# Peptides against a protein of PDB entry 7BDX: the designs that were tried, part 78

Target 1, 212 residues: chain A of PDB entry 7BDX
Amino acid sequence: EMGAAACTLLWGVSSSEEVVKAILGGDKALKFFSITGQTMESFVKSLDGDVQELDSDESQFVFALAGIVTNVAAIACGREFLVNSSRVLLDTILQLLGDLKPGQCTKLKVLMLMSLYNVSINLKGLKYISESPGFIPLLWWLLSDPDAEVCLHVLRLVQSVVLEPEVFSKSASEFRSSLPLQRILAMSKSRNPRLQTAAQELLEDLRTLEHN

## One batch from the design tools (peptide; aimed at target 1 T70 S120 N122)

Design b2_p24_2_s3 (made by RFdiffusion4, then SolubleMPNN; from b2_p24_2, 10 letters changed)
Fold by OpenDDE base, seed 2:
Structure b2_p24_2_s3 (fold): chain B 212 residues (1-212), chain C 212 residues (1-212), chain A 24 residues (1-24)
Amino acid sequence: as target 1 above (212 residues)
Amino acid sequence: as target 1 above (212 residues)
Amino acid sequence: DASLRQQEELEEIKEEVRRLGEEL
C-alpha cells in the first residue's frame, strides 16, 4: 500500500517538467528506472491466469510507474535520458507489450504505448524502438487488441515509423508484407473519433508513401 | 526496493514548495499521510531487538517518508495541512519518538524532530504538540540521547515552547520542575558548535523568563 | 524537433496521463 501511495504521488508531480528535470538531475534516476523495469516485469509475469484485481496495490504501483515513465518521456531531456541511459527499460516495455494478451492489462498497455510514443519523438528513440527484434509483429499483435486506446497508440507508433523515411526504409519490406490493412481500414470506420482519425491519417500517410 | 526508490525520489522533489503544493492540492494527500504514520509505526514496532540494518530498503523507505513530512512542514500551507488534517501523524511521530531508545534510529529521530520543529513554527502546531500527553517528559527523554543532532532539535523544540508565552504558561510549572538544567549546561559546553549555540540561546531565554 | 502533429499528440498524451493519474 505505502509504496503505491508514494509512487502515485510521484506520478502526479512528475507531470511537471521541472520535477522530471529534478528526478533526472539526481544520481538516483538510473537506479529508479532499472528497478522500474524489473518491477513491471515481475508484475506481468505474476499475471499467469489469475485476474489480479486491476485495483490491487501492486497494479496501482505498476500503473503509476508506467505513468512516471510516460511523463519523463514527455520532455526532451527525459527522452534523451531514456534513449541514452535506460534502454533496458525500453526493451522491458516492448517485451511486456508482447507478453500481454489482447484485452489484458489495458490501462498498463496504454501507458506503456504512450511512453514508447513519447520516446519515438526522439529520432534516436524511434530508431532504437523500431530496430528492436519483432517490433513489426508486435505492432500487429497489439493492433489485434479489442481496446480502442491500445489501438490508437499503436497507430500513432506506426505513424511515427511511417513518417520517418530513414526509419521506415529499414523495415519497409516487412511492414508492407505484413500490414493488417483490413484492420486499419476497419479502424478508420470506428465510432471512436480519435481512433478513426488516427487510422485515416495513417492510411493517407501510407498512400503518400506508395506514390513516392 | 521499488517502493523505497519511488519514495526517495518523492522525498527529493518534495524539497520544492511547488511540489509540496501539488501533493497537498490533490485528494490523495490525506490517504498518503495516514498510511505514512502507519508505515512508520509498523517499522518502529518491528525494531524489537534486531538491529534492522539501517541500510535496509524498509529503513530507507521510512526515512524518506520522514523526509517528505519534514519538507511538507517546511512551508506554511504544509504546516497548516498537518495541523488541521493530519494530527494523527503528529501523534504518531510523538509516539515513535517515545518508543525509540536513546541512540536507536538516530536519523529517523532527527527527521521526525525536524518535522515537529517545522510544525512548531505554526502557533496552532506548537499548541497541539506541546499539549500532547507526556510532551515535557518526552523532551527530557530525547535530551538524554547521545546524538548531538537529536539533542539539537530537541533544544530547538524546547526553545519554540519557551519563546511562546501563551504555550509556555500552560506547562511552565512542569517545565521548571523537571528541567534537566545540568544536561543543558553540559550541551552549552559541547564541541559541536550548533549544539553549543542552541543550548546557550536556550539558557539565555530561560534566564530572561525568570526575570520577567 | 517534434512535428506539429507530434506536439499536439504529446499534449494530448500529457492530459490523458494526468487524467489517468487523478483516477487512482
Scores: peptide ipSAE 0.473, ipTM 0.875, DockQ to the pose 0.258
OpenDDE base, seeds 1, 3, 4, 5: peptide ipSAE 0.469, 0.472, 0.472, 0.470; ipTM 0.874, 0.875, 0.875, 0.874

Design b2_p24_2_s4 (made by RFdiffusion4, then SolubleMPNN; from b2_p24_2, 12 letters changed)
Fold by OpenDDE base, seed 4:
Structure b2_p24_2_s4 (fold): chain B 212 residues (1-212), chain C 212 residues (1-212), chain A 24 residues (1-24)
Amino acid sequence: as target 1 above (212 residues)
Amino acid sequence: as target 1 above (212 residues)
Amino acid sequence: GPSLRQLEENEEIKEEVQKLGEEL
């Protein structure tokens, strides 16, 4: 209970850039993010065979952790910190996104995807995550999720790859050969306007890359 | 581990007025401070008969909680919140300060005393804590602590009472009859300059009250 | 450029994360 409450307050205040700077300016940041990855991993591993109580204090605690990572990654210095000093956390997030089944832990999955998207704003971060083993298959695995928010944030992350020629060129063959084009086309017809827009933009970006 | 890390980060960032405002502006503040009191009480009660491991994650967690309360009480809106909406937490802190023996949990005791001192800046807060049962005996109990920082913050809290005529007049008889004057005089000769100054200032304030 | 859009989307993401934090 108290841990979840404290972590949730930290999540809320971490939306401020100045708070992110304060977190990272302390000597405790590295330890915090190291334990964050371990805690998130422990939580996801504990889901094996059990019905996830999404409303549990444990779930709320992990959601707050993922929220903090997202908020840190939303700031330039936070992205720099994560991609330079907390790569293990990024590896963990990528791993956990691969371990979670479609429809499982949707809220956590969204937060983790948001964190990766924020990291992808940094070219160094985008390079790091895109060079991770199984990254392209992971994107398509995540895009199979029935949740529109999961799919939205996957499409945004895919767009980050597509819009960066230096990153896209390295995986272009694999990307094109495995692209779930029919799924993306279906999303471009979604009633969810955010998902619809993201899918259309990605399709436009992909078309632009085929003509060049 | 993770709870202590998150709470410690929250403690660090709560030194900012804007962060305190953000904490209090949320719908989670009341619950957080309610659980804070319970958690601190649980910790102090768990010390009964056991050698306190001051370096435990549990201790660090409770220290961070007390630190957060202190930082919240350092801000005007935070004091207002505590004295209006979290009186039970103040009651708990007063109780725990009474339950702790001299030399026991010195760091926690200091943080709790700092929080009460910060609350005492608000006249409503000072009234509330000074009207608590056994407040005057509690001050003298705390002043028996061998730790200079404990004694320092007790003297500061005593000074808050002495400097407020509306508060002091209500308890002046009890205060004067029980005043550990020899102890305060001894502190005015301390090698600790902060303790020495605080004791001297209090003695000057007391002398001023005797001549009026 | 895409970096500026991503920065604007970062503010939107912060707001989305705040909203998710408020819903929790």
Scores: peptide ipSAE 0.025, ipTM 0.764, DockQ to the pose 0.246
OpenDDE base, seeds 1, 2, 3, 5: peptide ipSAE 0.038, 0.035, 0.036, 0.036; ipTM 0.774, 0.773, 0.780, 0.776; seeds 1, 2, 3, 5 fail the geometry check

Design b2_p24_3 (made by RFdiffusion4)
Pose (drawn by RFdiffusion4):
Structure b2_p24_3 (pose): chain A 212 residues (1-212), chain B 210 residues (1-210), chain P 24 residues (1-24)
Amino acid sequence: as target 1 above (212 residues)
Amino acid sequence: EMGAAACTLLWGVSSSEEVVKAILGGDKALKFFSITGQTMESFVKSLDGDVQELDSDESQFVFALAGIVTNVAAIACGREFLVNSSRVLLDTILQLLGDLKPGQCTKLKVLMLMSLYNVSINLKGLKYISESPGFIPLLWWLLSDPDAEVCLHVLRLVQSVVLEPEVFSKSASEFRSSLPLQRILAMSKSRNPRLQTAAQELLEDLRTLE
Amino acid sequence: AALLEETEAATEKAAEDGALERLA
């Protein structure tokens, strides 16, 4: 209970750039981010499906961990530190997104997809994520999630890699062969404006790159 | 005059999340949200045989109080703090909406309805508002107000209550059937565009979940 | 008037920010 309370407080203060710089400056953050991925992996493996039932100081603990990772990656030196020091944590995030079934731990998936988008803002972070093993199959599969907030963060991540045609050119062929053009087109007609324009903007960039 | 000027200044700066977080600790020593409800209750009681005066120092004081409550509830930890600590203030807001006759204190009713919408974004806040005494009769009473802005913010709150699970096993199935669907339909053909669109949106949501 | 507009804008932003909170 005490452990989760401290992680929740750290999630609250981690929204500040001054606090994020202080976390990376203290010589204990490397251990914190290594054991964070182990705790997130342990939490996901412990779930035999079901849902989560807002596990008392268990789910709030991992949510605080993913929330901290997201708030750290939101700061320039935070996403820089993560791609240099905590590449194993990025591997764990990409692995846990594929390991989580659709509709299972939706809040955890959005926090994790938000952190991958933030790390992709760093040039090396974009290279590391896009060159990870089944990255493209993972993207199209996370789009098969019924939750609209998960689909929105998948489209935002796809738009981020698509916005760097150099990195996008390495993962060619499968971007044209396997892309769920129908699902992205359905998302360009959603009554939710943020999801609708995210899919509309991604479709504009996808059609423009195939011709230009 | 001085009290209203300081409250208006606080309403201006309360649009910042950093300021809202700083306000939530101050409620301990000086019961800011506890005495806010008393001041709002005292103001409406003082309008015995009369309606609003406006441009007054007293009118802008309560407007600033309701505006601050709304700007606090607009921040996630603000609406979380209000439903945990300031449930009495939420009771006062819901009470004063029913106590205010139609056409009386229109600006105050809109600001108060905006704060309830914001608190309803929090899961416990939605339960607390929808399970409050006389809540459905209050929605009907507020929709009988001639002012379009008040009707718009009632429809926005009703839309917020209609969306999300609320157990969904006839707990929310009866809430939808008990609404003034005729008045919502009349407001869907309204000449006020903002009101017409809110009633139209709400009607779509009522039909979607039927 | 301007304060009311700022409050309306804050309420709109709160509806957007609430998405993550509702996933709980």

Design b2_p24_3_s1 (made by RFdiffusion4, then SolubleMPNN; from b2_p24_3, 10 letters changed)
Fold by OpenDDE base, seed 5:
Structure b2_p24_3_s1 (fold): chain B 212 residues (1-212), chain C 212 residues (1-212), chain A 24 residues (1-24)
Amino acid sequence: as target 1 above (212 residues)
Amino acid sequence: as target 1 above (212 residues)
Amino acid sequence: DELLAQTEANSEKAKEDSRLERLL
């Protein structure tokens, strides 16, 4: 319980840029983000056995960790830190997104996808995550999720790849050959307005790239 | 491990007034400080059995909690919150300071004494802690500690009581009758310059009150 | 979830700030 409460407070205050700078300016940051990845991995591995209540202290603790990572990645110096000093955490997030089943841990998936999106704002971060083994198949796996918010955050991450010519050119062949176009077209007709808009924009971006 | 790391980061960032305001502005603050007291109490109660290594994750976790309380109490709104909404935590800190043996958990004692001192900056806080049952005997018990930093922080708290006429007048008879004057005189000759100065200042303040 | 909404708002802000930085 106390760990989840402390991490939840740390998540809340990590919305401040000055707090992110303070987290990263100390000698504790490397250790914290190293154990963060390990803790998230241990949690996801435990889900195969017990019906962990989504409202458990363990779940809240891991959600808060993912929230902290996301808020750190929202800041320029935080992105730089993650890409330079905490690559193992990024690799862990990518792995965990692959290990989670469709509909499993939706809130955690959203936070992890948001963290990757925030990292993708930096070209160095986008290069790193897009060059990860199985990245394109992972995007399509995640886009099979029944949850609209998961799919929305996947589409945002896909758009970050498509809008960066240096990154898109490396994966363009694999991307085009595996693109779940019918799924994206179905999302462009979603009742969720955010998902609908993101799918429409991505379809327009993709059409623009087919004509160039 | 992860809980201690998260609390240590929260401790570090809680040195900011804006972070203290953010911690207290949410709905999580009451729960957090309630469980903080319980966690500290559980830790101190566990010390009677095992040789807990002072460098344990549990120790670091509790030190970080005490550090957070101290940093919150350093801010005006934090003092107001503790005195209005977290009195049980103040009572817990006072109790734990009594339950700890001389030389036991020195760093924790220092942090808890610092938190009480910071609360004592507010007259309402000073009134609350000084009116606690056994407060004067507790000060003298703590002043028997062999550690110079524990004794220093006790002397600072004693000075906060002595310098406030409204508070001192209520306890003046008990204070004068139980005052470990020889111990304070010995501290005024300490090789620790901070302890020496604090003991000298307190002796001067006490002499001034004897002549008034 | 207020913390999730705040985190999402920070992500949208980070996108907009980066878009503005690329236009400068």
Scores: peptide ipSAE 0.381, ipTM 0.881, DockQ to the pose 0.248
OpenDDE base, seeds 1, 2, 3, 4: peptide ipSAE 0.374, 0.380, 0.378, 0.378; ipTM 0.880, 0.881, 0.882, 0.881

Design b2_p24_3_s2 (made by RFdiffusion4, then SolubleMPNN; from b2_p24_3, 14 letters changed)
Fold by OpenDDE base, seed 4:
Order: sequence, then C-alpha cells, then structure tokens
Structure b2_p24_3_s2 (fold): chain B 212 residues (1-212), chain C 212 residues (1-212), chain A 24 residues (1-24)
Amino acid sequence: as target 1 above (212 residues)
Amino acid sequence: as target 1 above (212 residues)
Amino acid sequence: DSLFAQTEANAARAEEESVLERLL
C-alpha cells in the first residue's frame, strides 16, 4: 500500500518539468529506472494469464511507474536521459507490450505506449525503439487490441515511424508487406473520433509515401 | 526495494515548494500521510529492541517518509495542512520518538524532530504538539540521546516552546521543575559548534524568562 | 483518471515540442 501511494504521488508531481529535471539530476535516477523496469517485468510475469484486478495496490504501483516514465519522456531532457541511460527500460517496455495479451492490462499498455511515443519524439529514441527486434510485428500485435486507446497510441507510434524517412526507409519493405491495412481502414471509420482521426492521418501519410 | 527508491525520489523532489503544493493539492495527500504514520509506526514496532541495519530498504523507506513530512512541514501551506489534516501523524511522530531508545534509529529521530520543529514554526502546530501528553518528559528523554544531532534538534524544539510565551506559560512550572539544566549546560560546552550554539542560545532565552 | 489525463496532456505538449526536436 504505502509504496503505491508514494509512487502515485511521484507520478502526479512528475508532470512538472522541474520535477523531472530534479528526478534526473539526482544520483538515484539510474537505479530508480533500472528497478522500474524490473518491477514492471515482475508484475507482467506474475499475471500468468490471469487478469489482475485493476485496483490492486500492485497494479496501481506499476501504473504509477509507467506514468512516471511517460512524464519523464514528455520532456526533452527526459527523453534524452531515457535514450542514453535507460535503454534497458525501453527494451523492457517493448517486451512487456509483446507479452501482454489483447485486452490485458489496458491502462498499463496505454501508459507504456505513451512512454514509447514520447521517446519517439527524440530521433535517437525513435531509431532505438524502431530498430528493436520484432518492433514491426509488435506494432501489429498491439493493433489487434480491442481497446480503442491502445489502438490509438499504437497508431501514433506507427505515425512517428512513418513520418521519419530515415527510420521508415530501414523497415519500409517489412512495413509495407505486413501492414494491417484493413485494420487501419476499419479504425478510420471508428466511432471514437481520436482513433478515427489518427487512422485517417496515418493512411494519408502512408499514401504520400507510396507516391514518392 | 522499488518502494524505497520511489519514496526516496519523492523525498528529494519534495524539497521544492511547488512539489509540496502539488502533493497537497492532490486527492491522495490525506491517504498518503495517514499511511505514512502507520508505516513509520510499524517500522518502529518491528525494531523490538534490535538496532535495524541503517541500510535496509525498510529503514530507507521510512527515512524517506520522514523526510517528506519534514519537507512538507518546511513550507507554510504544508505546516497548515499537517496541523489541520494530519494531527494523527504528528501524534505518531511524538509516540515514535518516545518509543525509540537513546542511540536507536538516530537518523529517523533527527528527521522526525526536524519535522516537529518545522511544524512548531506554525503557532497552531506548536500549540498542538506542546499540549500532547508527556511532551515535556519526551523532550528530556530525547535530550538523553548520545547523538549530537538528535540533541541539537531537541534543543531547537525546546527553544520553539520557550520563545512562545503563550505556549511556554502553560507548561512553565513543569518545564522549570524538570529542566535537565546540567545536561543543557554540558551541551553548551560541546565540541560540536551547532550543538554548543543551540544550547547557549537556549540558556540565554531561559535566563531571560527567569528574570521576567 | 486524473493522473492519466494529466499524463496524456503532457504527452500532447511533447508533440508540440517534437517538431522542433526533429528539426534540430
């Protein structure tokens, strides 16, 4: 309980750029993010196919950790820190996103995807995560999620790749050959306006890339 | 481990006034401080006369909690919050300071004493803690500590009482009758300059009050 | 929910900064 409460407070205050800078400027940041990855991994492994109750202290603790990572990645210096000093955490997030089943731990997936998206703002971060083994299959796995928010954040991450020619060119062949076009087209007709817009934009960006 | 790491980061960033305001402005603050008291109490009760290793994750976690309370109390709105909304935490801190033996958990005692001192800057806080049952005996119990930092922070807290006539007048008889004058005089000759100064100042303040 | 919404709002701000960070 207390750990989840403390971590939740840390998540809340980490929305401030100054707080993120303070977190990163400390001698404990590296250890914190290392243990964060391990803790998230332990949690996901403990799920063993069971849907943990969304309201467990353990889930709340892990959500807060993922939220902190997301908030750190929302800031330029935080992105730079994660990309330079916490690559294992990025690898862990990618792994955990692969290990989670569709519909499983939706809120955690959204936070992790948001963190990856925020990291993808940094070109170095985008390069790193997009060059991770199985990244493209992972994106499509995640797009199979029934949750609209999960799918939205996947589409945003896909768009980050597509909009960067230097990154996209490396995977363009695999990307084009495996693109779940019908799924994205279905999302472009979603009743969720955010999902609909994101899918439409991505389809437009993809069309632009096919004509060049 | 992760809880201690998260709480340590929260402690570090709570040195900012903005962060304290953010902590207090949230819907989780009351719960956090309630559980904080319980957690510290559980820790002290678990010591069962053993000196816990200073470097345990559990001790670090509790130190971080006490540090957060201290940092919250360092700010006017934080003091007001503690005094108005977290009196049980103040009672817990007073209790735990009584339950700890001389030389036991020195760093924790220092943090707790610092928190009480910071609370004592608020007249409402000073009134509250000084009116707690056994407060004067507790001060003398704490002054028996072999640690100079513990004694320093006790002297500062005693000084906060002495400097406030409205508070001191209520306990002046008990205070004068039980004052460990020889102990304070010995501290005024300490090789620790901070302790020496604090003891000298307190002795001067006490002399001023005896002549009035 | 509030923390999530705040995190999402921060992510949206990061998008506005992204145009500058990728152009540098």
Scores: peptide ipSAE 0.246, ipTM 0.857, DockQ to the pose 0.278
OpenDDE base, seeds 1, 2, 3, 5: peptide ipSAE 0.240, 0.242, 0.245, 0.245; ipTM 0.856, 0.857, 0.857, 0.858

Design b2_p24_3_s3 (made by RFdiffusion4, then SolubleMPNN; from b2_p24_3, 11 letters changed)
Fold by OpenDDE base, seed 2:
Structure b2_p24_3_s3 (fold): chain B 212 residues (1-212), chain C 212 residues (1-212), chain A 24 residues (1-24)
Amino acid sequence: as target 1 above (212 residues)
Amino acid sequence: as target 1 above (212 residues)
Amino acid sequence: SSLFEQTEKASEQAKEDAVLERLL
């Protein structure tokens, strides 16, 4: 209980850039993000097919942790910190996104995907995550999710790869051969306007790359 | 571990007024401070004469909680929140200060006394804590501590009572009859310059009140 | 600058109110 409440408050205030700078300027940041990864991993491993109550203290705690990572990654110095000093946390997030089944822990997936998207804003961050083993298969696994919000954040991460020529050139062959084009086309017809727009924009970017 | 790390970060960033406002502006503040009191109480009850390692996760967690309360009480709106909406926490801090023996949990006592001192800056806060049952005996119990830093913060709290005529008038008879004058005079000769100054200032204020 | 150059802040509130629409 108390840990979840403290972590939730820390998440709320981490929306400020100055708070992110204060978190990272302390001597505790490295330890905190190391334990964060371990805690998130322990939570996902404990799920063993049980319906975790979304309102449990453990769930709220892990959501707050993922929220903090997202807010840190929203700031330039926070992305730099994650990419330089907390790579194990990024690897953990990628692993956990792979371990979760479609429809499982939807809220957590969305938070983790938001963190990876924020990291992808930096070329160094995008390079790091895109060079991770199984990254392209992971994107397609995540895009198979029935949840529109999961799919939205996957499409945004896919677009970050497509819009960066230096990153896209390394994976272009694998990307083109495995692209779930029919799934993306179906999303471009979604009733969810955010998902619809993201799918349309990605399809336009992909068409531009086929003509070059 | 993770709860202590999160709480320590929250303590560090709570030194900012804007962070205190953000903590209090959220819907979680009431619950957080309720659980804070319960957690601090559970910790003190678990001590049962054991030498708690000052470096334990539980000790660090409780220190961080007391630090957060102190930082909240350092801000005008934070004092108002504590005095209006978290009185049970103030009552808990007063109770825990009474339950702890002289020389026991010195760092925690200092943090709790700092929080009460910060609350005492507001007339409404000073009224509330000074009207608590056993407040005057509690001050003398705490002033019997061998630790100079505990005694310093007790003297500052005593001075807050003495300097407020409306508060002092209600307790003046009990205060004058039970005042450990010899102990305060001994502190005015301390080698600790902060304790020496605080004891001298309080003795001057008391002399001024005897002539009026 | 595409909408995709904007970093996202995770607010607590923004996720509680997100009615998860399932793609049928």
Scores: peptide ipSAE 0.089, ipTM 0.785, DockQ to the pose 0.051
OpenDDE base, seeds 1, 3, 4, 5: peptide ipSAE 0.124, 0.025, 0.113, 0.024; ipTM 0.788, 0.774, 0.788, 0.772; seeds 1, 3, 4, 5 fail the geometry check

Design b2_p24_3_s4 (made by RFdiffusion4, then SolubleMPNN; from b2_p24_3, 13 letters changed)
Fold by OpenDDE base, seed 3:
Structure b2_p24_3_s4 (fold): chain B 212 residues (1-212), chain C 212 residues (1-212), chain A 24 residues (1-24)
Amino acid sequence: as target 1 above (212 residues)
Amino acid sequence: as target 1 above (212 residues)
Amino acid sequence: DELLRKTEEAARRAEEESVLERLL
């Protein structure tokens, strides 16, 4: 309970740029983000075991941690910190996104995807995550999720790759050959307006790349 | 580990007034401070049991919580919040200060005393804590501590009472009859300059009150 | 959830800044 409450408060205040700077300016940041990755990993690994009713507190704690990472990644210095000093956390997030089944831990998955998207705003971050082993298959695995918000955030991350020619060129062959076009086309007809728009924009961006 | 790390970060960022306002402006503040009191109480109660090597993490966690309370109480709106909405936490801090033996958990004791002193800057806060059952005996119990920093913060809290006639008048008889004058006089000769000064100032303030 | 909303708002701000960061 108390850990979850503290992390929830830290998540709330981390929406401020000055708070993110204060977190990063401290001598505890590196250790915190290291333990964050381990904690998230332990949580996701515990899901394969007995349906331990993962205490609502444990879920809330990990959710808050993912929220903190997302808020840190929303700030330029936070992105630079994560990419330079917490790469293992990025690897962990990518791994956990692969380990989670479609429909499993949807809210956590959304925050993790938001964090990766925010990191992808930084060109170094985009390069790092896109060069991760199995990144393209991971995107399509995640896009198979029945949840519209998960799919939305996957499409945003895909768009972040597509809009960067220097990055996209490295994976373009694999990307084109494995693209779940029918799934994206189905999303462009979604009743969810955000998902619909994101899918339409991505399809337009992909068409532009085919003509170039 | 992770809880202690999160609370330590929250403690660090809570040194900002804007962060304190953000904590208090959220819907989680009441619950957080309620659980904080319970967590601190559980920790102190665990000290009477077997010398469980109270995990360095548990001690760090409770220490960080006391730091957060202190930082919140350093801000005017934080004092007002604690006095109006978290009185049980103030009662808990007073209780725990009574339960801890001289020389036990010195650093925690210092932070708790700092928090109470900060609360005492608010006249409502000063009234509330000074009207607590056993408050005067508690001050003298705490002043028996061998630690100079504990004693310093006790003297500061005593001074806060002495300098407020409206509050001091209610306890003046008990205060005068039980005052550990020899102990305070000994502190006025301390090699610790902060303790020496605080004891000297308090003795001067007490002399002024005897002449009025 | 207010915290989610704030996180989404922060992410939106990051996205608005993103065009500038990739152009630099």
Scores: peptide ipSAE 0.253, ipTM 0.859, DockQ to the pose 0.252
OpenDDE base, seeds 1, 2, 4, 5: peptide ipSAE 0.250, 0.247, 0.252, 0.252; ipTM 0.858, 0.857, 0.859, 0.859

Design b2_p24_4 (made by RFdiffusion4)
Pose (drawn by RFdiffusion4):
Structure b2_p24_4 (pose): chain A 212 residues (1-212), chain B 210 residues (1-210), chain P 24 residues (1-24)
Amino acid sequence: as target 1 above (212 residues)
Amino acid sequence: EMGAAACTLLWGVSSSEEVVKAILGGDKALKFFSITGQTMESFVKSLDGDVQELDSDESQFVFALAGIVTNVAAIACGREFLVNSSRVLLDTILQLLGDLKPGQCTKLKVLMLMSLYNVSINLKGLKYISESPGFIPLLWWLLSDPDAEVCLHVLRLVQSVVLEPEVFSKSASEFRSSLPLQRILAMSKSRNPRLQTAAQELLEDLRTLE
Amino acid sequence: EDRSTVNETVHEEIAARNEELMEE
């Protein structure tokens, strides 16, 4: 209970750039981010499906962990530190997104997809994520999630890699062969404006790159 | 005059999340949200055989109080703090909406309805408002108000209550059937565009979940 | 603790309207 309370407080204060700089400056953050991935992996493996039932100081603990990782990656030196020091944590995030079934731990998936988008803002972070093993199959599969907030953060991440045609050119062929053009087109007609324009903007960039 | 000027200044700066977080600790020593409800209750009681005066120092004081409550509830930890600590203030707001006759204190009713919408974004806040005494009769009473802006914010709150599970097993199935669908339909053909669109949106949501 | 079905457009409009009412 005490461990989760401290992680929740750290999640609250980690929204500040001044606090994020202080976390990376203290010579204990490397251990914190290594054991964070182990705790997130342990939490996901412990779930035999079901849902989560807002596990008392268990789910709030991993949500605080993913929330901290997201708030750290939201700061320039935070996403820089993560791609240099905590590349194993990025591997764990990408692995746990594929390991989590659609509809299972939706809040954890959005927090994790938000952190991958933030890390992709760093040039090396974009290279590391896009060159990870089944990255493209993972993207199209996370789009098969019924939850609209998960689809929105997948489209935002796809738009981020698509916005760097150099990195996008390495993962060619499968971007044209396997992309769920139909699902992205359906998302460009959603009554939710943020999801609708995200898919509309991604479609504009996808059609423009195939011709230009 | 001085009290209202300081409250208006606080209403201006309360649009910041940093300021809202700073306000939530101050409620301990000086019961800011406890005495806010008393001041709002005292103001409406003082309008015995009369309606609003406006441009007054007293009118802008309670506008600033309701505006501050709304700006606090607009921040995630603000609406979380209100539903945990300031449930009496939420009671007062819901009570004063029913106590205010139609056409009386229109601006105050709109600001109060905006704060209830914001608190309803929080899961416990939605339960607390929807399970409050006389809540459905209050929605009907507020929709009989001639002012379009008040009707719009009632429909926005009703839309917020209609969306999300609320057990969904006839707990929310009866809430939808008990609404003034005729008045919502009349407001869907309204000459006020903002009101017409809110009633239209709410009607789509009522039909979607039927 | 927030809901999943929150209408962000309405929330933004309410916040903007509260600022406009304060200016009035």

